Peptides against a protein of PDB entry 7BBL. Designs and how they scored, part 82

Target 1, 86 residues: chain A of PDB entry 7BBL
Amino acid sequence: IAQESLESQEQRARAALRERYLRSLLAMVGHQVSFTLHEGVRVAAHFGATDLDVANFYVSQLQTPIGVQAEALLRCSDIISYTFKP

## One batch from the design tools (peptide; made by RFdiffusion4, then SolubleMPNN)

Design b2_p25_4_s3 (from b2_p25_4 with E6A A7L Q14E E15R E18A K20R)
Fold by OpenDDE base, seed 1:
Structure b2_p25_4_s3 (fold): chain B 86 residues (1-86), chain A 25 residues (1-25)
Amino acid sequence: as target 1 above (86 residues)
Amino acid sequence: SLAEAALRNRELEERLRAVRAAFLA
């Protein structure tokens, strides 16, 4: 049996992390997500969809400090972190 | 295997692509 190379191990590790990411996105479908933005701003919205490469978040019922937006696009660069209950 | 992992991830991506398509329709 041939021993797996370091690069091969890294490839498998990246694949595993990608799977975790993708599964987390699927788990968000139909759920409300809480986003932490810059300057301590927090918003909540129902998950709609994402771009797999850019990681834009398409959401609905975005609750902001100044009101509710029916539909919105959140850029990954604007998001510090997010959380949700599966 | 790595090949199987790649195929599994592509399937997940296809599901998410369908979700996006349905949302934007």
Scores: peptide ipSAE 0.650, ipTM 0.937, DockQ to the pose 0.865
Fold by OpenDDE base, seed 4:
Structure b2_p25_4_s3 (fold): chain B 86 residues (1-86), chain A 25 residues (1-25)
Amino acid sequence: as target 1 above (86 residues)
Amino acid sequence: SLAEAALRNRELEERLRAVRAAFLA
């Protein structure tokens, strides 16, 4: 049995992490997500979609401190963290 | 295997692309 190279092991590890990320995104579909933004601002919105490369979040019913936006785009650079209940 | 993982990820990505397309339509 041939031993897998270190490079190959690393590639598989990266692929596994990618899969976790992708599956997490799919799990968000149709669910409300809580986003923590800069300066401690927290918003909630229903997940719509995302860009796989840039990770822009397309959401609906975005609840902000100043009101609700029917549709909105959250840039990944503006997001510190997010949580949701599958 | 890596090949299998790649295929799975491609499928997941395609699903997400479809989700995005539907959302933006």
Scores: peptide ipSAE 0.650, ipTM 0.937, DockQ to the pose 0.864
Fold by OpenDDE base, seed 2:
Parts: structure tokens; C-alpha cells; sequence
Structure b2_p25_4_s3 (fold): chain B 86 residues (1-86), chain A 25 residues (1-25)
């Protein structure tokens, strides 16, 4: 039986990871997300939208140590990780 | 297949673009 090339296998793997990422974003819509930023700072916000390439996160009701921002932008470079309840 | 995976991802991206458009409107 013919075996697909290593490149083909890698392409499928990348496509699968992309799908997981995209599906997770859709799952966040309408939910609160916890973001871990640099220096151990943690914030919570309702997911609004994101750029598919630059991955800027547009959020609402951002809870920070000094208060709540109605609308905010979180750059991908500022985010270490994030979690949410599906 | 890779082609099918690409189509699925395209659909997901289109949904997310709609979400972004609605949020920024």
C-alpha cells in the first residue's frame, strides 16, 4: 500500500492543529476567558472577537487589578496562555 | 484528506470573520 510522504503527514498535522485553534475560538464566543499575561498577571474578560492572523483579542468587561474596562484589546504578544469553560 | 481539512478550516474562519464584524459594528 502506498504511503503518504512525510511532508503530507506534516501538512495534515498542521491543518489539524489549526482546526483545534479555530474551534476553540468559536467556543469562546459569548464566554468569559481567563488570560495569563506577563509577570503572572491574570485577567478575565468576555471574548468578543479576534484577528485570524495577528491574533489580537477584542474583549469586553476586562477585569484588571485596578478596575473593569468595558472594551479592550489584548495583543497576542501580551498573552502567555488562556483558559475558559466551554 | 488535506483538501477536506482545508475546506473545514475555511468555513471556521468565515464564521470567525462574521463574529468579528458583528462585534466591531
Amino acid sequence: as target 1 above (86 residues)
Amino acid sequence: SLAEAALRNRELEERLRAVRAAFLA
Scores: peptide ipSAE 0.651, ipTM 0.938, DockQ to the pose 0.824
Fold by OpenDDE base, seed 5:
Structure b2_p25_4_s3 (fold): chain B 86 residues (1-86), chain A 25 residues (1-25)
Amino acid sequence: as target 1 above (86 residues)
Amino acid sequence: SLAEAALRNRELEERLRAVRAAFLA
């Protein structure tokens, strides 16, 4: 019944957002993901893994406008957004 | 609770670390 402090509420909110992010990453495992990069460049690749801290994306079969890379590392700083079909 | 949320997130992170380890193996 006792209401949690504002700080506690903020902590839980951050934890919830973190959980959503982590679950999203897990949901990407084994799926092809579409990445939107800078300058409107869009690529597709099979999700392999990520670094949790810097969110590097380890992918395979990266389809770029100029060709396909068997394996690649996409830095989080290069990624504007990403989508996938569960 | 926050403690429970933290535990859940730690578990999720461990799963993802395992995924990364397997991918890079």
Scores: peptide ipSAE 0.651, ipTM 0.938, DockQ to the pose 0.855

Design b2_p25_5_s1 (from b2_p25_5, 12 letters changed)
Fold by OpenDDE base, seed 1:
Structure b2_p25_5_s1 (fold): chain B 86 residues (1-86), chain A 25 residues (1-25)
Amino acid sequence: as target 1 above (86 residues)
Amino acid sequence: SAFEERLREAIRRQRELRAALEAAA
């Protein structure tokens, strides 16, 4: 029996991680998410949706240093990290 | 919601992809 290549193993691992990620997003719908942005800016919002391909975040009640935005889009290029609060 | 349904379908498709990769291994 031929040994599975490292490439094939990594493909399966990536597929499993992607599925787990998607399930986590589904579980977090409506929950608060905190984002770390550039220049030390941190914001919190309620998770609404994502762009599944680009990982953009569509959120509501975005709490910013200067006020609350009812609905907002946070692009992945603007995000350093994020944390869901179940 | 419509988003939740799309997400569930994405999970289904991802599961099928993973199964195909495992079957081809």
Scores: peptide ipSAE 0.131, ipTM 0.696, DockQ to the pose 0.666; fails the geometry check
Fold by OpenDDE base, seed 2:
Structure b2_p25_5_s1 (fold): chain B 86 residues (1-86), chain A 25 residues (1-25)
Amino acid sequence: as target 1 above (86 residues)
Amino acid sequence: SAFEERLREAIRRQRELRAALEAAA
């Protein structure tokens, strides 16, 4: 009946968050996604894929202030947040 | 798609890891 250590609790929390993130990516596949980038720039696109390790986003029909890009790569370091339509 | 299959596998593996951590608690 020994109480779980703080370290173990943190590990479980991190694992749960990682699983939640992966599930969110699965939900995003084929859906419209809006990214908030630096300097308040927002772009919309269709989610295609990501590399799970680096979290680079491969998207299509990216709507930017200067036009639409058929295919694009958004690096994790460029992204502040994102939301998608179910 | 191939990506979706890889993602599903990643989720499965992650779930197993989380379960292992919980079982060790």
Scores: peptide ipSAE 0.127, ipTM 0.698, DockQ to the pose 0.684
Fold by OpenDDE base, seed 3:
Structure b2_p25_5_s1 (fold): chain B 86 residues (1-86), chain A 25 residues (1-25)
Amino acid sequence: as target 1 above (86 residues)
Amino acid sequence: SAFEERLREAIRRQRELRAALEAAA
């Protein structure tokens, strides 16, 4: 078929978005990241690593309303958004 | 680091998959 199918167009779009996301994660390595969680909770931490499939964030020096955690895991389901601090 | 290497590899793999899809279209 001369025209690209709708499904293949969607696959290309998803692939492009994933590549961009992975590149963003690479840029965050070693930098402070602020996360927006549910109920308006915002926390700051140093980005250490993530698992590429589930997108869990492994962080250090997590600043929370109840104190600082040396090491922490933020699950993808808990995260609404994040911002990179240069 | 090993983590950075995994990310770079993931990006490479993603590009290859996208290129293959575009070539087959």
Scores: peptide ipSAE 0.126, ipTM 0.687, DockQ to the pose 0.766
Fold by OpenDDE base, seed 4:
Structure b2_p25_5_s1 (fold): chain B 86 residues (1-86), chain A 25 residues (1-25)
Amino acid sequence: as target 1 above (86 residues)
Amino acid sequence: SAFEERLREAIRRQRELRAALEAAA
C-alpha cells in the first residue's frame, strides 16, 4: 500500500500551521492585542509589526502591571498566548 | 502599510508551499 511518509505528513502539518499563524498576524494589524506571558502576567498593547523570521512583536502603549511602556519588543519566547479585538 | 504587504505576500508564498507539499504527498 502506497503511504505518505511520516516526515511528509509533518511537513504538510507545519506548513498549514504556519499559514494559519501568518493569517492571525494579519488580522491583528491595527488592533489592540492582549498577551499572556510567563508567571501569569497579562499585558495589553497596540500591535505594530512583527519580524516574520523570529515572530517578535513590535508594540506600542504596552500596559503592564507595573506601568505603561510607550514602545516595546515582545519576544516570541516570552509569549504563551494572545488575543485581539477585531 | 509596507508591513501588511509583506505579510500578505508571506501568506501567499506559504499557501503555495503548502499546496506543493500536498501535491507531492
Scores: peptide ipSAE 0.132, ipTM 0.699, DockQ to the pose 0.665

Design b2_p25_5_s3 (from b2_p25_5, 12 letters changed)
Fold by OpenDDE base, seed 2:
Structure b2_p25_5_s3 (fold): chain B 86 residues (1-86), chain A 25 residues (1-25)
Amino acid sequence: as target 1 above (86 residues)
Amino acid sequence: SAFAERLEAAIRAERERRRRLEAEA
């Protein structure tokens, strides 16, 4: 049995977390997602896609307090949290 | 969808990378 290096362990853990994140995105595909934004604003939208590096959310049928947007972009920096039913 | 397929490809890539790292241990 060979001892795994610290660097290898960290890389493996990082890869596992990345895979977990990607699987979460995959689970959202085709589902409505509820986003909690700043100042207590909550919106709901159909998940479309993300840019996998920045985590910008491209959504459709965004229900906002002001009205419904057919298409919208939600930046990761604007999002506090989100929930969905897989 | 194209996005879903890209995700699946990325997931496979991460899994493969992790397996390689495990094998190098």
Scores: peptide ipSAE 0.523, ipTM 0.892, DockQ to the pose 0.842
Fold by OpenDDE base, seed 1:
Structure b2_p25_5_s3 (fold): chain B 86 residues (1-86), chain A 25 residues (1-25)
Amino acid sequence: as target 1 above (86 residues)
Amino acid sequence: SAFAERLEAAIRAERERRRRLEAEA
């Protein structure tokens, strides 16, 4: 019997992970997200949108240590991790 | 929203892609 190639298995796995990621973004719409940034900085913001290719986060009401930004962009390079409650 | 609709479309596209990969396996 034919066995699926490793490449094919990996492609399916990547597609599954991509779908899960996209679903997580959909669940994030309209919710506040907590971001862990470098140097121990943690911020919270309302999720607006992402660059689906690069995973840049476009957010609103970004709460930072020095104040609130109405609109902001958080790049992948800025973010260590993020959490939200769906 | 437009973004939500784009997400839903992308999700459908990924699911269809995976189904095609499974069918070709």
Scores: peptide ipSAE 0.521, ipTM 0.892, DockQ to the pose 0.804
Fold by OpenDDE base, seed 3:
Structure b2_p25_5_s3 (fold): chain B 86 residues (1-86), chain A 25 residues (1-25)
Amino acid sequence: as target 1 above (86 residues)
Amino acid sequence: SAFAERLEAAIRAERERRRRLEAEA
């Protein structure tokens, strides 16, 4: 029975995950995203772009507990999770 | 947008890579 090597399976899995990630980013473009940050802090912002590497999020109209920031950078290390409605 | 176009290009490239991997399997 012909079967894929483990390495081939892993390569395909990685490719699938990468594509899924990119599609998620594309779906976020132009939408408001809710970010969960450290210590339960939640913010909302309009998604602009990412660097597609470190997963830094460039956003606008960032709503924080202490006010609104017109433009902001959210680092991957700052983000626990995020949600959005495509 | 330019960013969206870059994303779409990257998605296409990743899909093509996956197709090649599937063809080799």
Scores: peptide ipSAE 0.521, ipTM 0.893, DockQ to the pose 0.722
Fold by OpenDDE base, seed 5:
Structure b2_p25_5_s3 (fold): chain B 86 residues (1-86), chain A 25 residues (1-25)
Amino acid sequence: as target 1 above (86 residues)
Amino acid sequence: SAFAERLEAAIRAERERRRRLEAEA
């Protein structure tokens, strides 16, 4: 059994994590996602798409404390965490 | 949806990339 170099192991690990991330996005398609933003703000929205790179979220029916936005962009820098029910 | 299809394509591409990395190891 050949042992991979540290660099090779890291490359494979990064690839595995990337695939895992993409699969999680696919699981979100068609579902409502709950986002935790800064200052304790929590919002819910229907997941539309991402740019697949920066992890910017394009969503619809964004429920905010002050109302609903039909279309919205949640940039990665604005998001602390998110959850969804597949 | 178009986005879902793009995701599926990206997943396939990443899987193939990993397979190539594993084959080279």
Scores: peptide ipSAE 0.523, ipTM 0.893, DockQ to the pose 0.740

Design b2_p25_5_s4 (from b2_p25_5, 10 letters changed)
Fold by OpenDDE base, seed 1:
Structure b2_p25_5_s4 (fold): chain B 86 residues (1-86), chain A 25 residues (1-25)
Amino acid sequence: as target 1 above (86 residues)
Amino acid sequence: SAFEERLRAAIEEERARRAALAAAA
């Protein structure tokens, strides 16, 4: 019985996590998302799309402490976490 | 939408990748 290599196991695990992430994005479409940014800043916006390669978030009606942006790009490097209600 | 279609395609790609890796064991 052939044993799957450690590398292969890790690759499958990473693929599983990516699939989970992608399914999360799919569930997020059309919903308002709460983003936690650096230094405790929290914003809310309607999810539009992402760059699947870079993980940039394209959103609308971004509610920030200093106002609302009709459309905005949230870079993955700016985001600590996000939550939404599917 | 096109974005949703791309997401679904990417999901299937990941599933296929895992299946292929398992089959190669």
Scores: peptide ipSAE 0.563, ipTM 0.893, DockQ to the pose 0.910
Fold by OpenDDE base, seed 5:
Formats: C-alpha cells, sequence, structure tokens
Structure b2_p25_5_s4 (fold): chain B 86 residues (1-86), chain A 25 residues (1-25)
C-alpha cells in the first residue's frame, strides 16, 4: 500500500501539535494560569488572549513577587512553562 | 469573543491543513 513520505508525516504532526496548542488556549480562556519565568520566578494571572503567531500572552491580575498588575503582557521568550486548571 | 473566534478559525485551519496533507498522499 501507499506510504506517506516522512516530510508529509512531519508536516501533519506539526499541524496536529499546533491544533492541540490552540485548543489548550481555548481551554485557558477565563482561567488563572501559573507561569514559570526565568530565574525561578513564578507568577499567576488570568488568561485573556494571546498573539497566535508569537505566543505573547495578554493577561490580567498578574500576581508577581512584588505586587499585582491589572494588565500585563508576557512574551513567549520570558516563559519557561505554564500550568492551568481547565 | 473576537479572540475565541480567531482561535476557532485557527483550529479549523490546522484541521484543514492536516486533511489536505492526508488527501495529497
Amino acid sequence: as target 1 above (86 residues)
Amino acid sequence: SAFEERLRAAIEEERARRAALAAAA
């Protein structure tokens, strides 16, 4: 039987991962997210939106070690990982 | 919201891309 090329398989795999990521964002809407930033800094914020291409996170009520920001932008380059409760 | 609409559109775009890749195989 016909076998899909490795390149095509990889393209579909990347598309699948992208879709999964986008679905996770949809699940995050309206929820608080915990972000791990550089140097062990951890913050929590309510997820608002994101730049789908750059993965900039637009959040509210950002809880930082030194206070709360009503609205904030977290750049993808600043984020090591994040968790949330769906 | 507008953001959720953009998300849903992007999700469908990825689904369509995967489907097209599978169909081209």
Scores: peptide ipSAE 0.564, ipTM 0.894, DockQ to the pose 0.839
Fold by OpenDDE base, seed 2:
Structure b2_p25_5_s4 (fold): chain B 86 residues (1-86), chain A 25 residues (1-25)
Amino acid sequence: as target 1 above (86 residues)
Amino acid sequence: SAFEERLRAAIEEERARRAALAAAA
């Protein structure tokens, strides 16, 4: 019985994670998202779009500790996690 | 929208990738 190589298994696992990420973006369209950033900072914003390559988040109505920003860019490196209701 | 279309296409690409990898096993 032919077995899938370890490398192939890892590739499939990465692809699965990528798909999960992309599906979350699709479900996120038109919804408000809560982002957890570094140092315990939490913000909420309406999801607009992303750069699929860099994973930059283009959002609107960003609620920050110092007020609301009409439009903003959140870098992937700034985001620890996010939650939303589909 | 164009963005959503790109997302759907990318999702299908990942599915195809996993399927191809599994078939090659």
Scores: peptide ipSAE 0.562, ipTM 0.893, DockQ to the pose 0.885; fails the geometry check
Fold by OpenDDE base, seed 3:
Structure b2_p25_5_s4 (fold): chain B 86 residues (1-86), chain A 25 residues (1-25)
Amino acid sequence: as target 1 above (86 residues)
Amino acid sequence: SAFEERLRAAIEEERARRAALAAAA
């Protein structure tokens, strides 16, 4: 009996994760997002857009421990997780 | 917006990829 190959299963799983990520971006457009960074640092900012290839976050009104930055770029490598209210 | 349109297009691309992989199995 024919079975889907392991490689095909993995490819579909990766595609599913990518879709979930993209849907989260769509949902967060125009909302304030809380970002958890390394060393327990948490910041909040209004989401603008991303680079879909590099996953850089273009945000505004970034609230940091040392003040507010009007516009900023958060790199995916700096972000552990994020949360928002849709 | 253009960004939202790009997101929706990318989502459909991933869905189509999974469907194609499943059909070829």
Scores: peptide ipSAE 0.562, ipTM 0.893, DockQ to the pose 0.852

Design b2_p25_6_s2 (from b2_p25_6, 11 letters changed)
Fold by OpenDDE base, seed 2:
Structure b2_p25_6_s2 (fold): chain B 86 residues (1-86), chain A 25 residues (1-25)
Amino acid sequence: as target 1 above (86 residues)
Amino acid sequence: SAVEQARAEFLERLTAAIERERALL
């Protein structure tokens, strides 16, 4: 029978990974995210939004060492890593 | 609020992006 081309197979593989990534972003909605920042600082916040390339994080109730910030913008350059419970 | 508005717009963009990728599968 007809065989799918290698190019088509690769395209589907990339699309599958991209969709999986996007669904990971969706999974963060309504959840708290933990961020590791420079100098070992760790904060937690309620996820609001990102750019689709996670260049920026728009968050609320940001728990910092000195208190809670109602709303905040975290830039990609400020973040070393992040985790959340899906 | 600004974050709430950003979330609404994000969800719209995200949903559209997911559907575009699904069309390729």
Scores: peptide ipSAE 0.523, ipTM 0.898, DockQ to the pose 0.832
Fold by OpenDDE base, seed 5:
Structure b2_p25_6_s2 (fold): chain B 86 residues (1-86), chain A 25 residues (1-25)
Amino acid sequence: as target 1 above (86 residues)
Amino acid sequence: SAVEQARAEFLERLTAAIERERALL
């Protein structure tokens, strides 16, 4: 019933934001992701996995301008942005 | 496959991370 300390309030706020972020990653599971790469190249792929800081994307059925790669790793340095429809 | 293996590990880490944050709320 007592009000939590300022530090505890800040901890809860950080935790809430982190949980929201993590659940956004979970929302990608089973969905196609669209990536914008350098030089205006855009690709789409089935989401497989990331690391928790989204440094790498492990994907399947990567649709590129010249064909489809069955499996691929997209590094953070390769990616300008990404979108998906949950 | 490599992607499926990565997915399994990702889901494990992700679930654990969500649980840790939830415990703080």
Scores: peptide ipSAE 0.523, ipTM 0.898, DockQ to the pose 0.817
Fold by OpenDDE base, seed 3:
Structure b2_p25_6_s2 (fold): chain B 86 residues (1-86), chain A 25 residues (1-25)
Amino acid sequence: as target 1 above (86 residues)
Amino acid sequence: SAVEQARAEFLERLTAAIERERALL
């Protein structure tokens, strides 16, 4: 029985991590997400979608310090961190 | 709405991406 090549092993390792990451994105669907932005600003919104690299968040009912925005796009560059309750 | 459309497309891409990675395992 031939051993699996190092390249093949690395491919499977990357695939496993990628799949786990993608499933974490799926877990956000239908949930409210809390975002920490710059200058101590925190907002909450209903998760709609992301890019697969989370470069952007498409959200609804964005609660900001100055009001609620029905739909919004949050750029990765604006976000320090985010959290949600699965 | 724009967000609803984005969600639908996202779920489609996400499901396909998960399947592709799963196939490599």
Scores: peptide ipSAE 0.525, ipTM 0.898, DockQ to the pose 0.880
Fold by OpenDDE base, seed 4:
Structure b2_p25_6_s2 (fold): chain B 86 residues (1-86), chain A 25 residues (1-25)
Amino acid sequence: as target 1 above (86 residues)
Amino acid sequence: SAVEQARAEFLERLTAAIERERALL
């Protein structure tokens, strides 16, 4: 029986993980996302877009403790974690 | 708007990236 090389197996494993990750980004489209920021601040916003490396979040209707921002850019360095309901 | 534009570009890049990874499986 023909056997896949170790390198080929590793390539497929990486591709599978990458695809799952990318699909998780797709799942956020059209949904509200909740972000935990520094100093205990939590915000919610309508998901617009990210970079593929999630360096930035482009969002709208950002609900903050001091009001709502129509559009906003959240940088990776600003974010501790995020959650959403697919 | 800027966010709408970012979304359109994101979806294009994301779809292409998913297809590239799927081709490797």
Scores: peptide ipSAE 0.524, ipTM 0.898, DockQ to the pose 0.866

Design b2_p25_6_s3 (from b2_p25_6, 9 letters changed)
Fold by OpenDDE base, seed 1:
Structure b2_p25_6_s3 (fold): chain B 86 residues (1-86), chain A 25 residues (1-25)
Amino acid sequence: as target 1 above (86 residues)
Amino acid sequence: SAVEEARARFLREVRAAIERERAKL
């Protein structure tokens, strides 16, 4: 039988990785996310939503050093890294 | 609320994106 082209194989591989990535975003639903911000500040919040490129995080119950914010938007420029436990 | 609306949009978009990628496999 005819072999799938290398380009086609790579396209499928990229699609598989993209799907896995997207499912990881979906896995944050119902979970708390921990964010590392500038100046060593670490905050935690309940995941609400994000853009598909994670440019923005919409969160609730944001725990900050000075109190809890009911709802908040965290931008990519604010975030050094994030982690969560699925 | 803004977060609730963003959540609804997110769920629609991410699920649609997943299906688009699955269709390529």
Scores: peptide ipSAE 0.683, ipTM 0.936, DockQ to the pose 0.832
Fold by OpenDDE base, seed 4:
Structure b2_p25_6_s3 (fold): chain B 86 residues (1-86), chain A 25 residues (1-25)
Amino acid sequence: as target 1 above (86 residues)
Amino acid sequence: SAVEEARARFLREVRAAIERERAKL
């Protein structure tokens, strides 16, 4: 039986994790996302898009303490964490 | 709009990336 090398097994494991991550990004489509920002501010918005490295979030109907923005760009530097319900 | 354009780009990129990783498995 030809055995797959350890390196090849590790590569497949990394690929599997990466695919899982990417699918989690795709899972946000059509969902509201909750963001925790600095100073305890929490906002919610409809997911539009993100970069593959989650550097930016493009969102709509951003609910902030001071009002609603129809469209907004949230940068990684603005965000502490985010959650959503797939 | 900027969000709509970003959405279109995102869908293309993420789906392509998924296929690239899937091909490695």
Scores: peptide ipSAE 0.682, ipTM 0.935, DockQ to the pose 0.816
Fold by OpenDDE base, seed 2:
Structure b2_p25_6_s3 (fold): chain B 86 residues (1-86), chain A 25 residues (1-25)
Amino acid sequence: as target 1 above (86 residues)
Amino acid sequence: SAVEEARARFLREVRAAIERERAKL
């Protein structure tokens, strides 16, 4: 009987987790995302795109304390965390 | 727009990445 190696099992486990992560990124499409920025500032925007490492967020209709930006780029260095409703 | 172009690129990249991981399962 053929047996799957431990290494192969670990590779599949990592792949499964990676796929789950990637699907979580894809799940933001068509949704508004809430961002926590520095100094406790919270903003909301329509999700456009992100890098696979979430280094950048391309968003539209960014609602800030001082107004709305039609389009904006939020960098990883700007963001503490983000949330959205799938 | 920059956001629209980024969206198109993102969709291609994330879908391709998902398929690469699925191929390992």
Scores: peptide ipSAE 0.684, ipTM 0.936, DockQ to the pose 0.837
Fold by OpenDDE base, seed 3:
Structure b2_p25_6_s3 (fold): chain B 86 residues (1-86), chain A 25 residues (1-25)
Amino acid sequence: as target 1 above (86 residues)
Amino acid sequence: SAVEEARARFLREVRAAIERERAKL
């Protein structure tokens, strides 16, 4: 039986993981994202966009302890982690 | 707005990237 080379299999594996990652980013569209920030601060916002390396998050309706910010940019340096329900 | 423009770019870039990876499978 004809089989893919090991190199070809590895290339497909990397591509599959990359696609999975990219789809996880796309899955945030239309959803609220929860962010954990420094000092235990947690905020929630509507996802707008992010960089492919998640260095920046463009969000709307950011719910903070001091109120709601209509639009905001959250930088990687501000974020400890994030989560969302796809 | 900046968010709207970022969203538009994001959608284009991510979708294009997905298609490129899918073509490798």
Scores: peptide ipSAE 0.682, ipTM 0.936, DockQ to the pose 0.767

